Peptides against a protein of PDB entry 3WG5. Designs and how they scored, part 313

Target 1, 218 residues: chain A of PDB entry 3WG5
Amino acid sequence: LAKNIVYVAQIKGQITSYTYDQFDRYITIAEQDNAEAIIIELDTPGGRADAMMNIVQRIQQSKIPVIIYVYPPGASAASAGTYIALGSHLIAMAPGTSIGACRPILGYSQNGSIIEAPPKITNYFIAYIKSLAQESGRNATIAEEFITKDLSLTPEEALKYGVIEVVARDINELLKKSNGMKTKIPVNGRYVTLNFTNVEVRYLAPSFKDKLISYITD
Target 2, 218 residues: chain A of PDB entry 3WG5 as posed
Amino acid sequence: LAKNIVYVAQIKGQITSYTYDQFDRYITIAEQDNAEAIIIELDTPGGRADAMMNIVQRIQQSKIPVIIYVYPPGASAASAGTYIALGSHLIAMAPGTSIGACRPILGYSQNGSIIEAPPAITNYFIAYIKSLAQESGRNATIAEEFITKDLSLTPEEALKYGVIEVVARDINELLKKSNGMKTKIPVNGRYVTLNFTNVEVRYLAPSFKDKLISYITD

## One batch from the design tools (peptide; made by RFdiffusion4, then SolubleMPNN)

Design b2_p30_1_s4 (from b2_p30_1, 18 letters changed)
Fold by OpenDDE base, seed 1:
Structure b2_p30_1_s4 (fold): chain B 218 residues (1-218), chain C 218 residues (1-218), chain A 30 residues (1-30)
Amino acid sequence: as target 1 above (218 residues)
Amino acid sequence: as target 1 above (218 residues)
Amino acid sequence: PVIIDPLPADISKKIAERAKKNKEEAKKEL
């Protein structure tokens, strides 16, 4: 019996234009193989809003379910990572990870202090994050508070509040718990029921370019 | 039976004089073919006020209904995009999109801070945006608050408040939901009832010039 | 933190290319 394939890839570090290229590449590979899903192991402190919005759009345009998995323990989906997660078909978190802290900023001053975004920009991202939550049937009030209060949540809290769908210690537990779940947003206009029975897990490695850029930017 | 044609085109990025040329070209093509409507998939952070006003005027002069569709998910009709939407015959939004944040600014300083518009300019655009809302039978109070509070709304909020007419996930749902609706502003002096029964959808691609300018300006 | 900077030219181009590709694919599925 042909095993359904689930891809697993890692994205770590700041969200940049290069991070978009990684998402695009990984999702494209999984789409080409008609994978049941791709799991993106995400660990990010945040990054650029433009790149984040493009990543969200790329996920929403995916021909297959994109599962954001905040992993490993100690990882975060902070700031831009939260938006990316909320834009995905399913969110999972490992124990000991975090999500939230989404207040937009213009950057950092020379002294390392935050340059605050004007209310116009803050209000824009409040609307944006609420829209992502509402579309995915996730907690829009908490999504707003990720900005207004710079709220950060544990996996257990995020699950409890209906921000995420799964808490899992590893890929096997994630597959087990998410089996039979519907995607929180459509895949090609349809909500898909995940079928993780008799699956083969395939890991995607970073490209040489990915390794080089990570080496330069880290 | 001759199928009624609906055109779909995309306009993305900053609102500039070139964006006007895109609107003009797309609408002109659809007019020439006596299309039932044109749907403009809009994704913009805003742009120039002069270009925006010209685009609004071009939409209002259209011989066919111009539907502004804030699409795909993650897209926005921010700032100038909101005015353009309010100047159109029908507004639709995809889930996960936003509209609003219309406070006029003169630009950005070298440090990235907003240069505020003088009260005279702000008041002008308050009057202008209210006029667009009133003419289209949309919520003029919210339109004003898009400026005075830099308010941004989700699709669901915008629909609830009577700012937009349709929330739709894709073109097919948009056509289904907007079928039989009257345009919010006249087409050639008449309010038109949209007929999206047995329609053919035709997508317009960017011209070579559009691609070249996008390549240069982006 | 979400930093709002102007889009690098490369990102805008890729988005436009993908949007075009998606429309072309949608045309084939119709």
Scores: peptide ipSAE 0.025, ipTM 0.238, DockQ to the pose 0.146; fails the geometry check
Fold by OpenDDE base, seed 5:
Structure b2_p30_1_s4 (fold): chain B 218 residues (1-218), chain C 218 residues (1-218), chain A 30 residues (1-30)
Amino acid sequence: as target 1 above (218 residues)
Amino acid sequence: as target 1 above (218 residues)
Amino acid sequence: PVIIDPLPADISKKIAERAKKNKEEAKKEL
């Protein structure tokens, strides 16, 4: 019986147009192989809103389940990473990671002070993040508070409040815990029950371009 | 008599955090040399609002006059480039260039369609661009229309409407025409009369890092 | 069009801190 394949790839650093290309490449590889899922190990402080929205859209267009895994310990799905997670088919976090802090800003001034976004921007992203939470059956109130209170949660809190689906130490525990779970959003219009029985885990390496971009953006 | 130095540097491509670093480096070099001015040859389709605001602030903090020169023919100070220009001590354009198209957007969707900014964002940037125009004694009504009508102007139109100060074919004509002009904003709290008599023009090359970033972002 | 990258406060702080750190590291290499 052909082993079900689960791809694992890492995305680290700021969310940019290049991060979109990474997501697109990784998901495309996994789609072409008819993988059971792709797990994206995400560690991001956040980034660009446009790239974030495109990534969310790319995930929603995926022919296979996309699992966001906040990993390793010490990593975060901060800001744009939270939106990406909330737009995905399943969210997992490792112990010692964080999610949240989604308050939109226009940027940082030269002195490092925050340039606050006008209330309409904030309200737009409140509506957007709430929609992602609602569509995925996750806690829309907490999603709003990620903005209004700039809230950050531990994995245990995020699980407790219904923001995420899994707390797992590693890929093996993630596969074990998520086996038999339904995706929180549809895949090709259908909710998929994850089948991680007899799976082969395949790690995708970053391309040379991905490495170069990471080296420059870090 | 020590020749007054005018630095000339090129900034091309999208406005990003790296573009801020380029502006900062170029201006810092010119400040250290007590240059009469720095001319930035700008060709940009636009970019990030945060980087743009930081660049404007960096220009306003400059110890020397910063002249934005939309160059060469075919170049633009589009979008973020317009804000940067309006935040500068003097704006020049070469024939066959353009300025404007400042409507804020959240980004581009995967299909290349514009993700519109909510009205509050638009209103924020209307207020911001108007403030830049007013502070520099430039046409605030046209500055607003760069957003509300997504207006783009030729050099001749921009000069006529009081958006820019100089139309010049090259650096020599720019120096000749801007000689004796007052900066449109203060330098260290004082309006400076530009003195381009007996000047040495020094061209700053992009750093290796700047070249690498440009190669990756293009 | 100005791409408004609403960055969350923490990201922009981390970016600013990283930019500051990179600036300090770049100053140490001089």
Scores: peptide ipSAE 0.023, ipTM 0.337, DockQ to the pose 0.420; fails the geometry check
Fold by OpenDDE base, seed 3:
Structure b2_p30_1_s4 (fold): chain B 218 residues (1-218), chain C 218 residues (1-218), chain A 30 residues (1-30)
Amino acid sequence: as target 1 above (218 residues)
Amino acid sequence: as target 1 above (218 residues)
Amino acid sequence: PVIIDPLPADISKKIAERAKKNKEEAKKEL
């Protein structure tokens, strides 16, 4: 019986236009091979709003389920990473990871101080992050507090509060725990039940460009 | 008599955190050598607001005059590039270049359509671009229209309207025309009269990292 | 167009620190 394929790819570092290209490339490969899902191992401190919104849109346009997995232990889906996760079909976190801290900023001053976003921008992103949470049936109140309180959660807290769907130590545990779950958002207009009973896991390596940009942006 | 040094560096492509690093590196080199000025040959379609604001701040903190030169012909100081120019000590443009088109956006959708910034963000950047124009004694009404009308100007129009200070075909003409001009903003709290009568022009090459990021972002 | 970056304050500090650290490390690796 043709083994269903699950792709696993890593995205690490700041969310940039290049991170969008990584997501697009990885999802496209998985779509072309009619994968059961792609798991994106995400470790990000945050990044660009535009890239983030484009990544969310790319995930939402995916022909296959996109699972954001905050991995490995010590990783975070911080800031833009939280939005991306909330825009995805399933969120998993490894123990010792974090999610949240989504306060929009205009940037950093030269001294490393934050240039605060005006209330108008903050309110836009509150509405945006709440929409992502609501559309995915996740905790919109906590999603708002990721901005208003700059809240960060552990995997256990995030699961408890209904922000994420799975706490898993590794890909095998993730596949096992998410097997039979429905996607939190539609895939091609339908909520998909994940089938990880007979899957082959294929790891996607970063392109040379991916490695180079990671090297430059790290 | 010790020749006063003028540095020339090129910054091309999208305004990103890496572009900030380029500005910082170039200005730092010129500061260390007590240059009379640095000329940044700028060709940008725009980019990130955070990087833009940081670049403006870095220019304003410069120990030497930073001249933004929209160069070569066909180049633009579009969007973020206009803000950077308006934040600089002197703006020059080569014939056949453009400045303006400063409408803030949240990003591009996957289909390439613009995600509009909410009025709140637009108004913030209107206030910001007007402040840069006012502080530099440049045309704040046109600066506003760079956003409200998404206005782009030729060098001749920009000079006529008091947006820029110099139209020059090359570095030599720029030095000649800007010689004896006062900076439009202070250098170390003082308006500096540019002295280009006995200068050595030194070109700064992009770092390997600069070349790599340019190659990746292009 | 000017793209506004939503980054959290604590993460922004971490990113600033990490960007500073990465800038220092990138200065060491280059």
Scores: peptide ipSAE 0.027, ipTM 0.326, DockQ to the pose 0.345; fails the geometry check
Fold by OpenDDE base, seed 4:
Structure b2_p30_1_s4 (fold): chain B 218 residues (1-218), chain C 218 residues (1-218), chain A 30 residues (1-30)
Amino acid sequence: as target 1 above (218 residues)
Amino acid sequence: as target 1 above (218 residues)
Amino acid sequence: PVIIDPLPADISKKIAERAKKNKEEAKKEL
């Protein structure tokens, strides 16, 4: 029986235009192979709003389910990462990870202080994050509080409040727990039931360009 | 007589966090040598708002005058570049350059369509660009229209409307025309009269890192 | 933090086109 393929790729660091390219590359590879899904191991402190919105759109346009997995332990889906997660087909978190802290900022001053976003911008992102939550059948009130209270949640809290779908220690547990779940948003206009009963896991490594950019930006 | 030094550096491409590092490096070198000024040859289509705001702040905190020179012919100070210019001590443009087109966007959709900024964001940047214009004694109405009408100006128009201070074909003409001008914003809390009568021009080359990043991002 | 990027429409389009082109080129190198 032709094994269904699940791709796993890592995206770490700030959300930038380059991060969009990574998402696009990874999802495209998985789409080409007619994968059952792709799991993105996400660890981000946040990043750029435009890149984030593009990534969300890329995920929503995916021909296959995109699972955001906040991994490894100690990782976060902070700020932009939370939006990306809320825009995805399924959210999983490893124990010892976090999600939230979505207060928009305009940037950092030279002294490292935060340049606050005006209320107008904050309100836009409140509306946006709430829409992502609503569209995915996730907790829109908590999504708002990720901004208004700069709320951060543990995996257990996020699961309890209906922000995420799975807590899993590793890829194997994630596949086991998410098997038979419906995607929280549609794939090609349909909610897909995930089938992870007979799958081959394929890891996608960073491209040479990905490694080089990481080396230069770190 | 110890010649006063004027540094000249080029900043080309999208405004990013890396562009901030370039501005910071160039200005720091010029500050260390107690330069009379630094001229930044700017050619940008625009870029990131946060990086732009940080660059503006870095310029405003400079111990020496920072002159933004839209150069060479065919270059632009578009979008973020206009804000940077308006935040600087003096703006010059070469013939055949442009300034403006400052309408904020959230980003691009996957199909390449613009994700429009909500009115709230647009209004924030209107207020911000107007403040930069007002603080520098430049035309705040035109600054607003750079957003509301997506206005772009020629050097002659920009000079006529009081957006810029100098039209110059090259560095030599720029130095000649700007000699004796007061900075449009303070340096160390004081408006400085530029003295370019007996200056040595020093060109700052991109660092190896600058070249590498440009190679990777291009 | 979510950082807003005020890019001009044309630059944004150019970035999107470049990203698309890079994607097409990356597909050709595969």
Scores: peptide ipSAE 0.032, ipTM 0.475, DockQ to the pose 0.481; fails the geometry check

Design b2_p30_2_s1 (from b2_p30_2, 14 letters changed)
Fold by OpenDDE base, seed 2:
Structure b2_p30_2_s1 (fold): chain B 218 residues (1-218), chain C 218 residues (1-218), chain A 30 residues (1-30)
Amino acid sequence: as target 1 above (218 residues)
Amino acid sequence: as target 1 above (218 residues)
Amino acid sequence: KPGVEIQALRGGEPAAARPALTVEIKLNTE
């Protein structure tokens, strides 16, 4: 019986246009192979809002389930990472990871101070993050508080509050726990039940370009 | 019997010159009252290296013990925060907090990418963070790995590896657990044994300026 | 001197500890 393929790829660092290219490349590979899913091991402090929104859109347009896995321990889906996670088909977190802190900023001042976003921008992202939560059947109140209170949650809290779907120590536990779960957003217009009963895990390595950019951007 | 005073103050957000002013103000108040200690509830993603180094120096020049308490749950002493913690008389962490991720960067590119520090700068901060660990009798190998591996630790790991001294859920538990501990660096040239048997806890509120700057910088 | 930002790359820190990397909405100021 031909094993279903699950791809695993790592995206680490700041969310930029290059991060979009990474998502696009990884998802495209998994789509081409008709994978059961792709798991993106995400570790991000955040990044650009435009890139984030494009990544969310790319995930939502995926022909296969895209699982955001905040991994390894110590990793976060912070700021832009939270939006990306909320825009995905399933969110998992490893113990010792975090999600949240979504308040938009205009950037950092020369002195390293945060430049606050004006209320109009903040409100835009409140609406946006709430929409992602609502579309995925996740906790929209907490999603709002990720901005308004700059809230960060543990995996256990995020699970408890209905922000995420899985707490898993590793890929094997993730596959085991997520087996039989429905995607929180549709794939090609349908909610997919994940089938990880007999899967081959394939790791996607970063391209040379990805490594170079990560080196330049990290 | 006149109760010894322990001050508690919060420092949240990016480490900047304004954060230095906060540390200076808080420590000065506690010094003026001959407090048993000041506990700084720290939650920082990091910030400017210059400000960080000045803060470390200010802590080391304190006439009273300065306890860095990574608090509340969800808080981190990340990057610059780790250096500050390692430069302090005692480090405590709440469950669900983190410490580490100390790799220096030159900043963020216009696309939100990290601009890597050149090896000379990285090596400078490796030496610096190791010195802080060594001076405080903390794990210098792990301190180095906070940079070289961008390692982040849980409170339990940090305690286990000798990076921190206390894991505490709240101020009361911190006071209880740290009672009788010696400071990890000297106060006025002497290692002080903390005495929290009969203390009054006084909370220092951020100044209006601190609030405004936190608002601007957060 | 380019200010060395020792910003915690919020990547890889335990959930609670990662600096909230704010979505930099770089408004392209034309």
Scores: peptide ipSAE 0.043, ipTM 0.282, DockQ to the pose 0.062; fails the geometry check
Fold by OpenDDE base, seed 4:
Structure b2_p30_2_s1 (fold): chain B 218 residues (1-218), chain C 218 residues (1-218), chain A 30 residues (1-30)
Amino acid sequence: as target 1 above (218 residues)
Amino acid sequence: as target 1 above (218 residues)
Amino acid sequence: KPGVEIQALRGGEPAAARPALTVEIKLNTE
């Protein structure tokens, strides 16, 4: 019986144009191999809004389900990471991870203080994050509060409030718990029921270029 | 009967990238020798949040139980140290030590005053610390109060409130009291029952490089 | 376009360009 393939890839660090390239590469590989899904192990403090929006679009254009997994323990899908998660087909979190804190900023001043975004920008991202939540059938009120209150949640809270779908300790538990779940957004215009009963897990390593850039940006 | 090895190492001072390297080295040595556990004697006023998060991840990825022991008397697991402890397999404290005071700050001004973190940051770390507590089955309310009230606790209070697992005067008492306890987080996906009935204690000294850097950063 | 950063304050922004919201979780030992 042809084993369904599930790809696992890691994306760690700031959301940038390079992060978009990583998402695009990983999803493309999984699409080419007709994978059952790709799991992106995400750990991000956030980053650029433009890159984030492009990543969300790339996920939504995926020919296969993209699962955002906030992993390992201690990781976060913070700020831009929350938007990415809310734009995905399924959100999972490991225990000891966090999600939220989505208030947009213009950057940091020379003294390290936050440069606040004007109300117009803040309101734009409120509308955007609410739209992502609504489209995915997730809690749009909490999504708004990720901005208006700079709210952050534990996995248990996020699950309770209907922000995420799965709490799992590892890939095996994630596959087990998400088996039979429907995607929260369409894949090629249809909501897909995930089938993880007979899957081979394949790990995608960062390219040499990806490793180098992560080394340089560290 | 092959003696189970318990490693003991000391980590003292500010939490930095160098502290991560120390944790990684010590845990790796203990993993390679298939130790029953490693005890990290911790004394820290806190430090960098990024390094702290990486340390938590490294602990959670450990192939063996990592016990944080706030030691000697007079030591603290303050700020970042509290997060590290809450991310570990077991927390012990010696009498006369403290834990807590976890409010994030942006740093110190030229006049030595604290530069307060914006609510976004504070809320992120509230979620993070609560998640660590919840994952480990420890008191998440108190963990939150470590930030919101800048709360600090004695060992007796921390034990009473279910923040820590052991109060012990020395390594021998720690081993005796923790024998038969289950880890508060998984090791390789399983909660492990600690076996300290026939153990050899091995002390790990700082590398020459570790000594030099501690000397330079002091 | 003003670079909107949607960053969660994990203290570890890479050191260089963005003033790392050094979420220093330091106790003022003073």
Scores: peptide ipSAE 0.040, ipTM 0.276, DockQ to the pose 0.055; fails the geometry check
Fold by OpenDDE base, seed 1:
Structure b2_p30_2_s1 (fold): chain B 218 residues (1-218), chain C 218 residues (1-218), chain A 30 residues (1-30)
Amino acid sequence: as target 1 above (218 residues)
Amino acid sequence: as target 1 above (218 residues)
Amino acid sequence: KPGVEIQALRGGEPAAARPALTVEIKLNTE
């Protein structure tokens, strides 16, 4: 019997190989319990492209719906966070959050200036982000502009332009608004209708390792 | 103004580079006229994997919905035809048709025996067909079994198992049943709701070249 | 500035290894 359970976990900070481990752990726990979904509260300025692509793949391979929820107010799904969101089964944002700004860079010089990515890399990520948007039935034109114009959107704009599915103030409003929605990508080869009737909300805490790494990167 | 037009064209026979040219021509005509959709009446025993993959890509890049319709009764979307269908915006089948049997082969020996594909190739196409099913929100387990078990399905079975969207006896029934359905893959980065209210049906004929090639391959 | 750090994109073009797999996907028509 699918447990009438929704997991909620937080991922905050730069996207790295450690962030992948967090996603993998949280999704695996929810899969093992046959959760109705897992909601990942995301707040990130961006990070590594390799880790981001692995996270997207892990979400796509999930045995349960993965909802990316940009939360709390003041949080962002910036850069790599936007790719992760676009690769997920459903995107929600809280009022006062942002999404976008996806231009790839090679890093920072010693003086703190951005090292620009060559056109071939930028074009690769344009194709990649458009693919994610298309596969999810989201706005691929805006996805491209997240790179080409360094565009950032409010939740209301992102909803209006068909980038995201839900604007919600908290988990309860998110569950209420997303109940009966179909996932924007498939789960196990099928689009799933979310059923959040009489669900138990279970919060997952960061592991000791997760807490330590967050402290080192902050 | 999007012309309230649906194009219908036929593709029959083995999937080859010439079949790609037919798809490209027909879809391009419908794109140029801003058609509501194009319905491709498909009857194929299979063919070349390279041509099939190019056709799938051409459908995925279409500016309008491409409906694969296995028609008439007695027709099949066998092997490569199944991949093409799974890569399309909507699948319909007429009663008395079939879909499936997707096991890759290297060809036929001089004695007419099948040259089996090595496991690495079979595994590649298992991954590929599952990806198509997943991207379209169709049954990826059955898609895999089209290869691993050489499975073939009736229209009723394919509908029941979530492989296809519509069983229809003719174009009129197809238009009626698919009206208001969403495409199973995006068009220009968005899932489209089909609008077949008061549409004009326009039939595209094979070119002279198409007719000649069909004659040579029969 | 929010950005995707693209370190070692290993220069391997994701080989869209279109395997030139001359694989015919045909059914034996009985």
Scores: peptide ipSAE 0.030, ipTM 0.227, DockQ to the pose 0.105; fails the geometry check
Fold by OpenDDE base, seed 3:
Structure b2_p30_2_s1 (fold): chain B 218 residues (1-218), chain C 218 residues (1-218), chain A 30 residues (1-30)
Amino acid sequence: as target 1 above (218 residues)
Amino acid sequence: as target 1 above (218 residues)
Amino acid sequence: KPGVEIQALRGGEPAAARPALTVEIKLNTE
């Protein structure tokens, strides 16, 4: 029986325009093959808000389910990563990962101190993150607190509070646990029930460009 | 039976004189074809107040209903976008979008800090935004708070508070929900009841110039 | 006259057009 394909790709590092290109490339490949889903193993400290918002849009425009998997242990979906996760069809976290700390900043001063965002900006992102949570049926109060309190959560806390859907140690456990779940947001206007029965896992390798830029930005 | 045409166009990015040209072009095309309406999928962080005011005027001068649709998920009608929306015949928002944060600024300093507008300018825009809300029968108190508190709302909040008319996931849902609604402002001096029965949706592609400028301004 | 910008958050602006409001959502540790 022809196996359904699940793609797995890794996105690591700061969220930038290049990260958008990575998301777009990976999702496009999976779309072209009519994959059952793509799992993005995400590990990010955050990054640019504009790139983040574009990534969220790209995910939400996907023709297939996009699963954000905060992986491996020690990884984080920090700041921009949290928004990306909240904008996705399903969030999973590995044990030993974290999510949250979403307060927007204007940048860093020469001395490395944070330049605070004005209330206008902070309030915008509060509304934005709450909207992502509400749309996905996730905990909007916690989403707000990711900003207002710079809250960070463990996978277990995030699951408990209804921020994420799955805690899984690896891809196989993720597939097993998420099988039969409905996407938290629509795919092509419809909520999809994930079918990970008889699937082939295909890993998407980073392009040469991906490797190079990751190396430069790290 | 000859289907009524509904045009759909996208306007994304900063509100500038170029954005005005886009609005004008799109609305003009739809007017020429006697479309039932044009839906503008809006995603903007804001922009120039002068361009915004011109866009509002152009919308209000339209021979056909202009529906502002904050779309896709992750989009915003932020700042100038809120004014544009409030000046339109109908506002819709997709889940995961936002509206608000309308405090005027003079710009940004070299360090990225906001240069505040003087009270005279702020008060002008308070009056202006309230007038837009009042004219359209929308919540003028919230409109004021978009400035005075830099308030931002989710689609659900905006609907609840009477800022917007529709929450819709996609164009089809928007058409379905808005069918039979009256425009919130007049079209050619009359409030129009939208008729989206037996309509053909036509997408207006951005011009080459539109694509190029969007790319440069992004 | 410096044009009144009713700019919402630079964070949502396309990268190129929002030079100054890099709403960096970064962890403070980096």
Scores: peptide ipSAE 0.040, ipTM 0.266, DockQ to the pose 0.055; fails the geometry check

